# Ledger of designs, part 53: peptides against a protein of PDB entry 6CSU

Target 1, 51 residues: chain A of PDB entry 6CSU
Amino acid sequence: GALEELRGQYIKAVKKIKCDMLRYIQESKERAAEMVKAEVLRERQETARKM

## One batch from the design tools (peptide; made by RFdiffusion4, then SolubleMPNN)

Design b2_p19_4_s1 (from b2_p19_4, 7 letters changed)
Fold by OpenDDE base, seed 4:
Structure b2_p19_4_s1 (fold): chain B 51 residues (1-51), chain C 51 residues (1-51), chain A 19 residues (1-19)
Amino acid sequence: as target 1 above (51 residues)
Amino acid sequence: as target 1 above (51 residues)
Amino acid sequence: SAMEEELEKAEEKARKELE
């Protein structure tokens, strides 16, 4: 009935939110890692230019 | 120096990620709440039509 | 609403599980 349908929709919504959050966290970690990697490369280039 | 700059950039990136995550969570909650609200309204309309 | 509060609790629990 209506109650079961509402419960089902709630559970579905919560699961979707969880999945979206996990994906966002993963993408954010990847972006952060790439930013750090790029900075390390720039620092190495700076040190190389001073050699 | 280079190490301090890298640390600073990392901290800045992590803070940005945290803020973006919190915003995303908030927006997701709002969307979920609106979906549930809309469903409750539909159910009430169904019950009203049967009265 | 009560349902919004339950959603908030569920999301907070999910967040803690992801940490």
Scores: peptide ipSAE 0.150, ipTM 0.596, DockQ to the pose 0.032
Fold by OpenDDE base, seed 1:
Structure b2_p19_4_s1 (fold): chain B 51 residues (1-51), chain C 51 residues (1-51), chain A 19 residues (1-19)
Amino acid sequence: as target 1 above (51 residues)
Amino acid sequence: as target 1 above (51 residues)
Amino acid sequence: SAMEEELEKAEEKARKELE
């Protein structure tokens, strides 16, 4: 009935939100890692130039 | 030095990601709540029409 | 409400995954 459908819709919505969040987190972590790698690389290059 | 700057940048990036995530969660919750309210309202109206 | 509680649980889980 109506109550079951509402419950189903809610569960579906929550699952979607959860998936979207986890994906966003994963992508954000990957971006952060790449930023760090780039920074480390720049620092190494700068150090090398000073030698 | 370079290490401290890298650390600072990393911390800043992580904080930004965290803030973005929390905001996304909050907005998603608000949207979900509104969807539920709308559904409940529709169901009540449907029930009323059947009376 | 039960729905609010489930949303809160979902948030908490997402936060833990971020850490």
Scores: peptide ipSAE 0.154, ipTM 0.596, DockQ to the pose 0.031; fails the geometry check
Fold by OpenDDE base, seed 3:
Structure b2_p19_4_s1 (fold): chain B 51 residues (1-51), chain C 51 residues (1-51), chain A 19 residues (1-19)
Amino acid sequence: as target 1 above (51 residues)
Amino acid sequence: as target 1 above (51 residues)
Amino acid sequence: SAMEEELEKAEEKARKELE
């Protein structure tokens, strides 16, 4: 009935939001890691130029 | 020096990512709440039509 | 509403998974 359909839609929406949040977290961590790698690389290059 | 600058850039990047994540979570919460409100409203309207 | 409270709990859980 309508109540079961509403419950099903709610559960589906919550699951989707959870998945989107987890994906965003994972992508944000990956972007942070890549930023750190890029900065370390730049620092090493600058240090090498000063030697 | 270069090491202090790198450390500063890393801390700044981590803080930015944290802020972006918190904002995304808050916006996701607001969207989820509005979806729930809309579904409850639709269910009440359907129930009212059957009475 | 009770449904909004459940969404708030789901978001709080997601926030903890970000830590």
Scores: peptide ipSAE 0.153, ipTM 0.594, DockQ to the pose 0.029; fails the geometry check
Fold by OpenDDE base, seed 2:
Structure b2_p19_4_s1 (fold): chain B 51 residues (1-51), chain C 51 residues (1-51), chain A 19 residues (1-19)
Amino acid sequence: as target 1 above (51 residues)
Amino acid sequence: as target 1 above (51 residues)
Amino acid sequence: SAMEEELEKAEEKARKELE
């Protein structure tokens, strides 16, 4: 009935939110890690240039 | 120095990621709530139509 | 509504996983 359908839609929506959040967190962490790696490489190159 | 700058950039990036994730979760929740509200309204209208 | 409250609980659980 209508109540069961609404409950089903709610559960589906919550599961989707959870999955989307976890994916977004993972992608954001990966982007942050790449920014740090790029910065470390730049600093190493700058240090080498000053030697 | 370079290490302190890198630490600062990392902390800033992590804070930004956290804020972006919380915003994304909030927006996703709002969208889910609106879908539920719309469904409830449709069911009420359907019930009224059958009376 | 009850559904909005449950969505809020889900958000709070998600927030705790991020902290």
Scores: peptide ipSAE 0.150, ipTM 0.600, DockQ to the pose 0.032

Design b2_p19_4_s2 (from b2_p19_4, 8 letters changed)
Fold by OpenDDE base, seed 1:
Structure b2_p19_4_s2 (fold): chain B 51 residues (1-51), chain C 51 residues (1-51), chain A 19 residues (1-19)
Amino acid sequence: as target 1 above (51 residues)
Amino acid sequence: as target 1 above (51 residues)
Amino acid sequence: DEMLKELEKAEEEAEKKLA
């Protein structure tokens, strides 16, 4: 009935949100790692220029 | 030094990601609630038309 | 992952509110 359909739609929506969040976390971690790598590279280059 | 700055930037990035995720979760919950309300309204209207 | 744990908790709370 309508109640079961509504419940089903809600559960589906929540599952989608969960998946989207997990993906966002993963992508965000990857972006953070790349930012760190870039910063480390910049710092090493600055150090090298001062040698 | 460079290490402290890098650490600071990483922590700042992680905090931002956390805030963005919490906001996304909140907005997603609100959207889900609105979808549910709309569905309930539609179902009630359908029922009313059949009365 | 602490972020994952926080998300899982937030999801559980959301499910409880809509149940």
Scores: peptide ipSAE 0.095, ipTM 0.566, DockQ to the pose 0.034; fails the geometry check
Fold by OpenDDE base, seed 5:
Structure b2_p19_4_s2 (fold): chain B 51 residues (1-51), chain C 51 residues (1-51), chain A 19 residues (1-19)
Amino acid sequence: as target 1 above (51 residues)
Amino acid sequence: as target 1 above (51 residues)
Amino acid sequence: DEMLKELEKAEEEAEKKLA
């Protein structure tokens, strides 16, 4: 009935949220890694200029 | 020095990721709740039409 | 990931309540 269908939809929605979160975490980690990489390069350049 | 600054930036980035994830989860839950609400309303209308 | 682990627990609990 309608209640069972609603329960099914809720479970499906929760599973979708889980997948979206996993993807978001992965993308955020990749962005953080690129930010750190860029900062390390800038710091190396600054150090080189101060030599 | 540069190493301490990099560590600080890394910690800041990780904290930002955590906050962004929590916000994303909250927004996703809200979207799921609205979807369920809309579905319940549709089912009620369908039931009413079948009476 | 602690957040993922907590989400999985929440999903399992939700499924148990809805079953």
Scores: peptide ipSAE 0.088, ipTM 0.561, DockQ to the pose 0.035
Fold by OpenDDE base, seed 2:
Structure b2_p19_4_s2 (fold): chain B 51 residues (1-51), chain C 51 residues (1-51), chain A 19 residues (1-19)
Amino acid sequence: as target 1 above (51 residues)
Amino acid sequence: as target 1 above (51 residues)
Amino acid sequence: DEMLKELEKAEEEAEKKLA
């Protein structure tokens, strides 16, 4: 009935949001690591040119 | 009744998770920016010592 | 991640109440 359908929708939505959060956190950590590496490389070049 | 209570709980839970995600994203961006700045500063020192 | 752990606990408790 309507109660069981609503329960199913709730559980499905919560699981979906949890999965999206976990994925975002993992991808964000990877992007952050790459951004740091890129900035370090750019800074080496910039510092070397100024010396 | 039970249907209205379940609907209320669903809406409340989804709103809470959404708010937590948005906060996490904002704080993660701020932490990433600070981490990049810190790495750039460390790299300047390291590069300068090697030259 | 502390925030994630708290969210996971809250979600698990909610699912148990509905089961």
Scores: peptide ipSAE 0.099, ipTM 0.467, DockQ to the pose 0.094
Fold by OpenDDE base, seed 3:
Structure b2_p19_4_s2 (fold): chain B 51 residues (1-51), chain C 51 residues (1-51), chain A 19 residues (1-19)
Amino acid sequence: as target 1 above (51 residues)
Amino acid sequence: as target 1 above (51 residues)
Amino acid sequence: DEMLKELEKAEEEAEKKLA
């Protein structure tokens, strides 16, 4: 009935949201790691220029 | 230095994202619970009208 | 509740990797 249909739609929506959130978290981590890596490289180059 | 500052900003950003996600999930759960409650009520009323 | 707990765990693991 309509209740079972609604329940099914809700579960599907929640699963989609969960997947989107996990992807967003993963992409955010990757971006963070790359920015840290880039900053470490810049800091090393700046230190080298001061020597 | 700039590297430590960047790391601090990243940690702060991740914490903010976490809080926003938790809030979104909680609000989503509340909306879902209300929708299910409303549907159960409608189903009960519809069943009662058929008797 | 289970889904929220899983997401909270994933977020905590993410935070640990960036710390």
Scores: peptide ipSAE 0.102, ipTM 0.580, DockQ to the pose 0.031

Design b2_p19_4_s3 (from b2_p19_4, 8 letters changed)
Fold by OpenDDE base, seed 4:
Structure b2_p19_4_s3 (fold): chain B 51 residues (1-51), chain C 51 residues (1-51), chain A 19 residues (1-19)
Amino acid sequence: as target 1 above (51 residues)
Amino acid sequence: as target 1 above (51 residues)
Amino acid sequence: DEMLKELEEAEKRAEKELA
């Protein structure tokens, strides 16, 4: 009935949100690591030119 | 009735989760920016010492 | 943000559920 459908939709929505968050966290970590690596490389080059 | 009350509770819960996610994303971006700045600073100092 | 759009769509579906 309507109650079961609503409950099902709620559970599905919550599970989707959880999945999306986990994916976001994983992708964010990967992007952060790459960004730091790139910045470190650029900074080394910049510093070397100034020294 | 009971069904309407439950519906209201489910909608409220989902909206809260959305708000929590948005806040988490914003805070995550701020932390990431700060981490990059810190790494750049440390790398600059490290490179300067080695040059 | 695609993730946020998907979440908003899920919320809209929940809001449209009839009691």
Scores: peptide ipSAE 0.155, ipTM 0.624, DockQ to the pose 0.165
Fold by OpenDDE base, seed 3:
Structure b2_p19_4_s3 (fold): chain B 51 residues (1-51), chain C 51 residues (1-51), chain A 19 residues (1-19)
Amino acid sequence: as target 1 above (51 residues)
Amino acid sequence: as target 1 above (51 residues)
Amino acid sequence: DEMLKELEEAEKRAEKELA
């Protein structure tokens, strides 16, 4: 009935949010790592130019 | 009625989860930015020690 | 991960209400 449909919609929404969060966390970690690598590379290039 | 009350409760719960997710995203961005800043400082200190 | 734990608990509660 309508109650079961509502509960089903709620569960579906929660599961989707969870999946979106997990994906975001993973992508965020990857982006953070890449940003750090890029920054390290830039600083090393700067050092190389100063020598 | 009871159905409307339940609907309200589920909507409220979903909205809370959404808000929590948005907060997590914001905090994650802030932490990522801080990690990058810390890495830049470490690399600059390393360069300073080598000169 | 704490928020994910809360979400998992919420999912578990909701699933029990459907049974």
Scores: peptide ipSAE 0.097, ipTM 0.527, DockQ to the pose 0.107
Fold by OpenDDE base, seed 1:
Structure b2_p19_4_s3 (fold): chain B 51 residues (1-51), chain C 51 residues (1-51), chain A 19 residues (1-19)
Amino acid sequence: as target 1 above (51 residues)
Amino acid sequence: as target 1 above (51 residues)
Amino acid sequence: DEMLKELEEAEKRAEKELA
């Protein structure tokens, strides 16, 4: 009935948000690691050029 | 009626979860930015000590 | 993660609710 369908829609929405968040967190961790590596490299190169 | 009230409650709950997720993402970006700043500072100090 | 806990709790509440 209408109540069961509404409940199902709520559960589906919550699960989708959870999945999206988990994916974002995982991708964010990977991007953060690459960003730090790139920043360290750039900083070393910049310092070397100024010496 | 009861069905409309329940629908309203589910919509409110989903919106709250979405807002909380967006806040978490924003805070995560801020923490990532601070982490990069700290790493840049440490790298500069390390390079300077090795010169 | 606190946000993940809140989501998990929301799922559990919804699953336990009987129509």
Scores: peptide ipSAE 0.133, ipTM 0.572, DockQ to the pose 0.114
Fold by OpenDDE base, seed 5:
Formats: C-alpha cells, structure tokens, sequence
Structure b2_p19_4_s3 (fold): chain B 51 residues (1-51), chain C 51 residues (1-51), chain A 19 residues (1-19)
C-alpha cells in the first residue's frame, strides 16, 4: 500500500545518503592530505630560509 | 618542533572533514526529502487518474 | 551517523597520538 511504498522510498533515500557520504569522506580525505602536504612544504621552506 | 606542527595540521584537517561531512549529510537529507515528496505527489496523481 | 561516530573516534585517537 501507500505506507509500504513510502517506507520503501525512505529506505532507498537513506541508502543513497550513505553512498554519497562515503564518497564525500574519501574526497575530503584526499583534499586534506594535499593541504597537509602543502603546509609541510611551506614549513620546510620557512625553516630553510631561517638557516 | 616540525613533528608537533605536522600533528597539529593533521588534527585541524580531520576537524575540517568532520564539519564538511556534517554539512553534506544535512544537505543530502534535504535533497532526499524533496525526492520523496515529489514521488508521493506523482503517486497521488497516478492514483487520481485511475479513479 | 554511524560513519560520523567512526570519524569522531578517529579524531579522538589522533588527538591522543604522540607527536
């Protein structure tokens, strides 16, 4: 019935959210790793300039 | 030292990921709710046409 | 939210990690 159909749509939506979140986490980790890498390079350059 | 600074950058990056993820989850839930609403409206229209 | 919990636990471990 209509209630079962709505429940099915809800479950489908939740599964989609889970997949989207997993993808976003992976992409966010990659971006964070690049930011950290860039920061380490800047710190090395700053240290080198002070020596 | 350099290691402590790197650790600090890592923690900062993780906190940023957490905030971004929370925001993305909220936006994803809103989009899912709109999809469910649209589906319910389509089902009502289809039922009405069959009566 | 389960994945958020896992991330929060990872954050907590990172904060306790030795430099």
Amino acid sequence: as target 1 above (51 residues)
Amino acid sequence: as target 1 above (51 residues)
Amino acid sequence: DEMLKELEEAEKRAEKELA
Scores: peptide ipSAE 0.143, ipTM 0.576, DockQ to the pose 0.034

Design b2_p19_4_s4 (from b2_p19_4, 9 letters changed)
Fold by OpenDDE base, seed 4:
Structure b2_p19_4_s4 (fold): chain B 51 residues (1-51), chain C 51 residues (1-51), chain A 19 residues (1-19)
Amino acid sequence: as target 1 above (51 residues)
Amino acid sequence: as target 1 above (51 residues)
Amino acid sequence: DEIEKELIEKEKEAEKKLK
């Protein structure tokens, strides 16, 4: 009935949101890791330049 | 240094995103619960009307 | 809520990797 359909739609929506959030987190972590790597590289280069 | 600042900024951003997501999930659950409650009420009323 | 738990744990893991 209508209740079961509504429940099904809600569960489907929640699962989609979960997937989207997890993907966003993963992408954010990847971007952060790349930024950190770049910063470390720059700092090492600056240190080397000053030595 | 710059690396520590970047790391700090990232952690702060991640925490903010986490909080925003948790709030969204909570609000979504509340809305869903209210929709289900309303649907159950309507179905009970319809059943009663047909009896 | 399992979704909330997973989100919290994923973010904690991310923070640990950057510390």
Scores: peptide ipSAE 0.139, ipTM 0.569, DockQ to the pose 0.029
Fold by OpenDDE base, seed 3:
Structure b2_p19_4_s4 (fold): chain B 51 residues (1-51), chain C 51 residues (1-51), chain A 19 residues (1-19)
Amino acid sequence: as target 1 above (51 residues)
Amino acid sequence: as target 1 above (51 residues)
Amino acid sequence: DEIEKELIEKEKEAEKKLK
């Protein structure tokens, strides 16, 4: 019936939202890791220039 | 140094994003609950009219 | 609220990786 259909649609939507959010978190972590890596490299270069 | 500052800024940003997402999820759950409640009431009314 | 729990846990993991 309509209630079961609504429930099914809601569950599907919630699963999609969860997946999207988890993907966003994962991508954010990856971007952060790359930014940190780049900063570490710059810091090393800066230190090397001072030696 | 710059690395520590970057880490601090990222952590702050992540916390904000987390809070925003949790708020969105909570609001979505509340809306879903109200929709389901309304549907249940309509279903009951429909059943009652058939009796 | 499994979605919220999972989200919170994933964010905690992200913070740990940055530190």
Scores: peptide ipSAE 0.137, ipTM 0.562, DockQ to the pose 0.031
Fold by OpenDDE base, seed 1:
Structure b2_p19_4_s4 (fold): chain B 51 residues (1-51), chain C 51 residues (1-51), chain A 19 residues (1-19)
Amino acid sequence: as target 1 above (51 residues)
Amino acid sequence: as target 1 above (51 residues)
Amino acid sequence: DEIEKELIEKEKEAEKKLK
């Protein structure tokens, strides 16, 4: 019935939202890791310049 | 140093994102619950009309 | 809620990797 269909649609939507959020978190972590890597390299260069 | 500052800034941002996501999920659940409630009421009315 | 728990855990893991 309509209630079961609504429930099914909601569950599907929630699963999609979950997947989208998890993907966003993963992509954000990857970007952050790259930023940290770049900063470490810059800091190494800066340290070398100061010595 | 700059690296520690970057880590701190990112951790702060991640915590904010987590809070925003949890709030979004909670609001979505509340909206879904209200939609289901409304549908149940409509189905009860429809059943009554068919009898 | 299992979705919320999973998201919280994923964010905790992210924080640990950055510290």
Scores: peptide ipSAE 0.138, ipTM 0.568, DockQ to the pose 0.031
Fold by OpenDDE base, seed 5:
Parts: structure tokens; sequence; C-alpha cells
Structure b2_p19_4_s4 (fold): chain B 51 residues (1-51), chain C 51 residues (1-51), chain A 19 residues (1-19)
């Protein structure tokens, strides 16, 4: 019936939200890792310059 | 040292992202639930009108 | 909420790999 269909649609929507959020988190972590990598390289260059 | 501090900052940033995403999911579920509630009320009103 | 539990667990696993 209509209520069961609505419930099904709700569950489907929530699952989609979960997947989208997991993807966003993964992409955010990748961006953060790249920023850290860039900073590490900068620090190594500064250290090398002071040697 | 600088590397340990960077690593710490990275982990802190990831934790913040996680918390923000959990909040977003919760808010999205609440909005979805409210939409379902509204639709259920509409369906009940239509049924009542046809009686 | 089962979805939130799954999300939290996945992030905990990711954090462990970073340590």
Amino acid sequence: as target 1 above (51 residues)
Amino acid sequence: as target 1 above (51 residues)
Amino acid sequence: DEIEKELIEKEKEAEKKLK
C-alpha cells in the first residue's frame, strides 16, 4: 500500500544519503592528505635550505 | 616535531569532517521524515474525502 | 541508527590506518 511504498522510498533516500556522505568524506580525506603532503614537502625544502 | 604536529592536525580535521557529516545525515533524515509525514497526512485527507 | 553506526565504524577504521 501507499504507506509501505513511502517507507520504502524513505529507506532508499537514507541509503543514498549515506553513500553520498561516505564519498564526500573519502574525497575530503584525500584533499587533506594532499595538503599535508604539500606542507611536508615545503618543510623539507626549508630544512634543506638551512643546511 | 613539525611532522607529528601536521599528522595531529590531519587527524583532527578528519574527525571534524566525520562529525559534520553525521550531523548532515541526521538533519537530512529529519527532513525526509517530515516530508513523509506530510505525505501521509495528505493521503489520509484524500481517503477521508472519498469516504 | 544503523547507517550512522556503519559510518562511524568506517571512519574509525580509516583513522586507525592513519595512526
Scores: peptide ipSAE 0.135, ipTM 0.570, DockQ to the pose 0.036

Design b2_p19_6_s2 (from b2_p19_6, 8 letters changed)
Fold by OpenDDE base, seed 4:
Structure b2_p19_6_s2 (fold): chain B 51 residues (1-51), chain C 51 residues (1-51), chain A 19 residues (1-19)
Amino acid sequence: as target 1 above (51 residues)
Amino acid sequence: as target 1 above (51 residues)
Amino acid sequence: DELEEELRREEEEKERVLS
């Protein structure tokens, strides 16, 4: 019935939001890690230029 | 140094995002549950009007 | 490092939450 359909739709929507948010968190962490790695590389390059 | 400070800032930002998103997910689930409960109540009221 | 450990913990949480 309409209630079961609404419940199903809402559960599906919540699951989608949950998955999207977890993916966003993961991607954000990956971007942060890459930025840190890039900074380390820049520091190493600058240190090398000072040698 | 600057590298450690940058790393610390990004880690802190990621942790904040994680916490905010997990809280949002929890609140979204709670809102979903309340909407389903409200729908059940409406259906019961409508059924009662048909009796 | 701390970020890699946090990523690992997040993957474990993801599996738990999606199951």
Scores: peptide ipSAE 0.155, ipTM 0.601, DockQ to the pose 0.020
Fold by OpenDDE base, seed 2:
Structure b2_p19_6_s2 (fold): chain B 51 residues (1-51), chain C 51 residues (1-51), chain A 19 residues (1-19)
Amino acid sequence: as target 1 above (51 residues)
Amino acid sequence: as target 1 above (51 residues)
Amino acid sequence: DELEEELRREEEEKERVLS
């Protein structure tokens, strides 16, 4: 019935939001890790040039 | 009625998930920024010691 | 620093998309 269908739609929406959140968090962590690696590399080079 | 209450619960849950996501992202970014700062500082020190 | 500004820009864009 109408209540069961609405409950189904709710569950589907919540699951989708959870998946989107986890994907976004994972992608953000990957980008952050790459930025850190790049920054560390640049800092090694800069420090070496100053010595 | 029952449908209106269920709709209300759905909207509340979606809003909560959104807020939790934004907070988690913000906290993750703050931690990432601090980690980068610490790593850059360590890298400067290590490079200096090797010169 | 530059990294913090980049992270901030990404956050603002995400908040806009999620709103």
Scores: peptide ipSAE 0.126, ipTM 0.459, DockQ to the pose 0.015; fails the geometry check
Fold by OpenDDE base, seed 3:
Structure b2_p19_6_s2 (fold): chain B 51 residues (1-51), chain C 51 residues (1-51), chain A 19 residues (1-19)
Amino acid sequence: as target 1 above (51 residues)
Amino acid sequence: as target 1 above (51 residues)
Amino acid sequence: DELEEELRREEEEKERVLS
């Protein structure tokens, strides 16, 4: 009935928000990790040029 | 050194974002649950008035 | 490193939440 449909819609909406937020967290962590890796590479290259 | 400080800053920033997003998800779920409970109460009251 | 370990933990949490 209408109540079950409403409940289903709310649950579906919350699941979508949850998935989107977890994806955002994952992508943010991946970007941060890649920035750190790139910085380490630059530091190693600069050190090599100074030797 | 500067590299370790940068790494620490990125990790700290990601942790803050993660905590904020997880809190938002939790609060969103709680609000959705309360809305469903309120709707169930209204439906029961309406059914009672029709009997 | 610590950031990659945090990433791995989040992937495991994501799987748990979506299952």
Scores: peptide ipSAE 0.153, ipTM 0.601, DockQ to the pose 0.018
Fold by OpenDDE base, seed 1:
Structure b2_p19_6_s2 (fold): chain B 51 residues (1-51), chain C 51 residues (1-51), chain A 19 residues (1-19)
Amino acid sequence: as target 1 above (51 residues)
Amino acid sequence: as target 1 above (51 residues)
Amino acid sequence: DELEEELRREEEEKERVLS
């Protein structure tokens, strides 16, 4: 009935939100990790220039 | 050093993003639950009118 | 409240996945 259909739509929507948020967090972590990696490389280059 | 500070900032940022996303999911769930609750009440009223 | 319990279970799962 209408209740079961609404419940199904609700569950589907919540699952989609969950997946979208997990993807956002994962992508944000990856971007942050790449920024750290780039900074490490820059610091190594600066250290090398001081030698 | 600068690397440790950047790492600290990264960890702090990721934790904040995690918390913000969990809050968003929680609020979205609450809104969806309230919509379902309201629909259940409407359907009960419709059923009662048909009796 | 069955839906609230389902939401609670899903929230606990999300916390585990995000931890």
Scores: peptide ipSAE 0.152, ipTM 0.596, DockQ to the pose 0.019

Design b2_p19_6_s4 (from b2_p19_6, 14 letters changed)
Fold by OpenDDE base, seed 4:
Structure b2_p19_6_s4 (fold): chain B 51 residues (1-51), chain C 51 residues (1-51), chain A 19 residues (1-19)
Amino acid sequence: as target 1 above (51 residues)
Amino acid sequence: as target 1 above (51 residues)
Amino acid sequence: VEEALRAAEEEARKKAVLS
């Protein structure tokens, strides 16, 4: 019935949110890791230029 | 020095991730709430049509 | 509905973090 359908939609929405959040977290971590790698590279290059 | 700068960039990256995650969560909740509201509306309309 | 959704999401988040 209507209540079961609503419950189903609610559960589906919550599951989607969970999946989206986990994906976003993973992608955000990857982007942050790349930013850190880029910074390390710049620092190494700067150090090399100063020698 | 280089290590302090790297640490600073790391902390900045982590803070950005945190903020982005919180924003994404909030937006996802809003979208899910709207989906549920739309479903409730459809169910009410369907019930009304069947009466 | 929105409040219930927020509550469910909070519980889901807590479970996910603790898992």
Scores: peptide ipSAE 0.207, ipTM 0.609, DockQ to the pose 0.019
Fold by OpenDDE base, seed 3:
Order: sequence, then structure tokens, then C-alpha cells
Structure b2_p19_6_s4 (fold): chain B 51 residues (1-51), chain C 51 residues (1-51), chain A 19 residues (1-19)
Amino acid sequence: as target 1 above (51 residues)
Amino acid sequence: as target 1 above (51 residues)
Amino acid sequence: VEEALRAAEEEARKKAVLS
């Protein structure tokens, strides 16, 4: 009936939200990692110039 | 040094993002649950009127 | 740095399964 249908819609919506948030977390981590890699590269170049 | 400091900042940022996203998931679930409760209440009221 | 990233991703995966 209508209640079972509504329950199904709720569960589906919650699952989708969870997946979207996990994807956002993953993408945020990847962006942070790229920033760190870029900084490490700059620091290594600066160290090389001081030698 | 600068690299250790940057690493620390990165780890801290990732932890914060994770916590924020988990909170968002929880709040989204709560909002969805409230919507379902409201709809169930309306359906029960409508059923009562049909009796 | 890369090792620390992998460790963080593993912990995140474990928590996702438990949630």
C-alpha cells in the first residue's frame, strides 16, 4: 500500500544520500592529496637550489 | 619542519571533512525520517475520515 | 605521504562499512 511505498522511497533516498556523501569525502581527500604533492615538489626544488 | 607541518594540516583537514560529512548524513537521515512521520500521520488521519 | 593517505583511506572504508 501507500505506506510500504513511502517506506521504500525513504530507504532509497537515504541510500542515495549516503553514497553521495561518501563520494564527496573521497573527492575531497583526493584534492587534499594533490595539494600536498604539489607542495612537496616545491619544497624539494627549493632544497635542491640550496645545495 | 615545513613538510611535517603541512602533513599535520592535511590530516587535520581530512578528519574535519569526514566529521562534517558524517554529521550531514545523520542530519539528512533525521530530516527524511521526520518527513515520513508527517506523511504517516496524514495518511492515518485520512483513513480515519473514511471510516 | 602516500602511505599516510592509504592508511586514511583504509580507515574511512572500514567506518563506511560499519555505518
Scores: peptide ipSAE 0.186, ipTM 0.599, DockQ to the pose 0.019
Fold by OpenDDE base, seed 5:
Structure b2_p19_6_s4 (fold): chain B 51 residues (1-51), chain C 51 residues (1-51), chain A 19 residues (1-19)
Amino acid sequence: as target 1 above (51 residues)
Amino acid sequence: as target 1 above (51 residues)
Amino acid sequence: VEEALRAAEEEARKKAVLS
């Protein structure tokens, strides 16, 4: 009936949220990793100049 | 030194990711709730028409 | 709702393939 259909739709919506969240987390981690890589490169250049 | 500074930057990046993730989750839940509300209203209208 | 659900199913399928 209508109640079961609504529950089914709710479950599907929750699954979508989960997938979207996981993708967002992965993208955020990748952005953070790139920021750290850039910082490491800058620090290496600074160290090299001081040698 | 450089190592401690890099660790500090990494920790700050992780904290930012956490905050962004929590905000995204909250927004996703709100969107899903609005979708469910809209569906409930449509079902009520359909039921009323069949009475 | 149906369009959002269909999009969710597609994303789930893509994730499964990449996993």
Scores: peptide ipSAE 0.195, ipTM 0.596, DockQ to the pose 0.012
Fold by OpenDDE base, seed 2:
Structure b2_p19_6_s4 (fold): chain B 51 residues (1-51), chain C 51 residues (1-51), chain A 19 residues (1-19)
Amino acid sequence: as target 1 above (51 residues)
Amino acid sequence: as target 1 above (51 residues)
Amino acid sequence: VEEALRAAEEEARKKAVLS
C-alpha cells in the first residue's frame, strides 16, 4: 500500500545519501591530497629561492 | 620549518574536507527529501489513474 | 591551492558563526 511504498522510497533515499556521501568523501580526500602535493612543491620552490 | 608548514597545510585541508562534507550532507538530505516528495506525488497520480 | 585553502578557512569561519 501507500504506506509501504513511502517507507520503501524513504529507505531508497537514505541509501542514496549514504552512497553519495561515501563518494564525496573519497573525492574530497583525493582533492585534499592533490592540494597538499601542490603545496609541498611550492614550499620546495620557496626554499630553493631562499638558498 | 618545512615540516611544521606541511603539517599546517594538512590540517587546513582536513578542516576544509570536514566543512565540505557537512555541507554536502545537508544538501544531499535536501535533495533526497525533494525526491521523496516527487515520488509521493507520482504515486498519488498513479493511484488516481487506477481508480 | 592557496586560494582554495583561504576559501576553506573562510567557509569554516562562516560556519562557526552560524553554529
Scores: peptide ipSAE 0.189, ipTM 0.596, DockQ to the pose 0.012

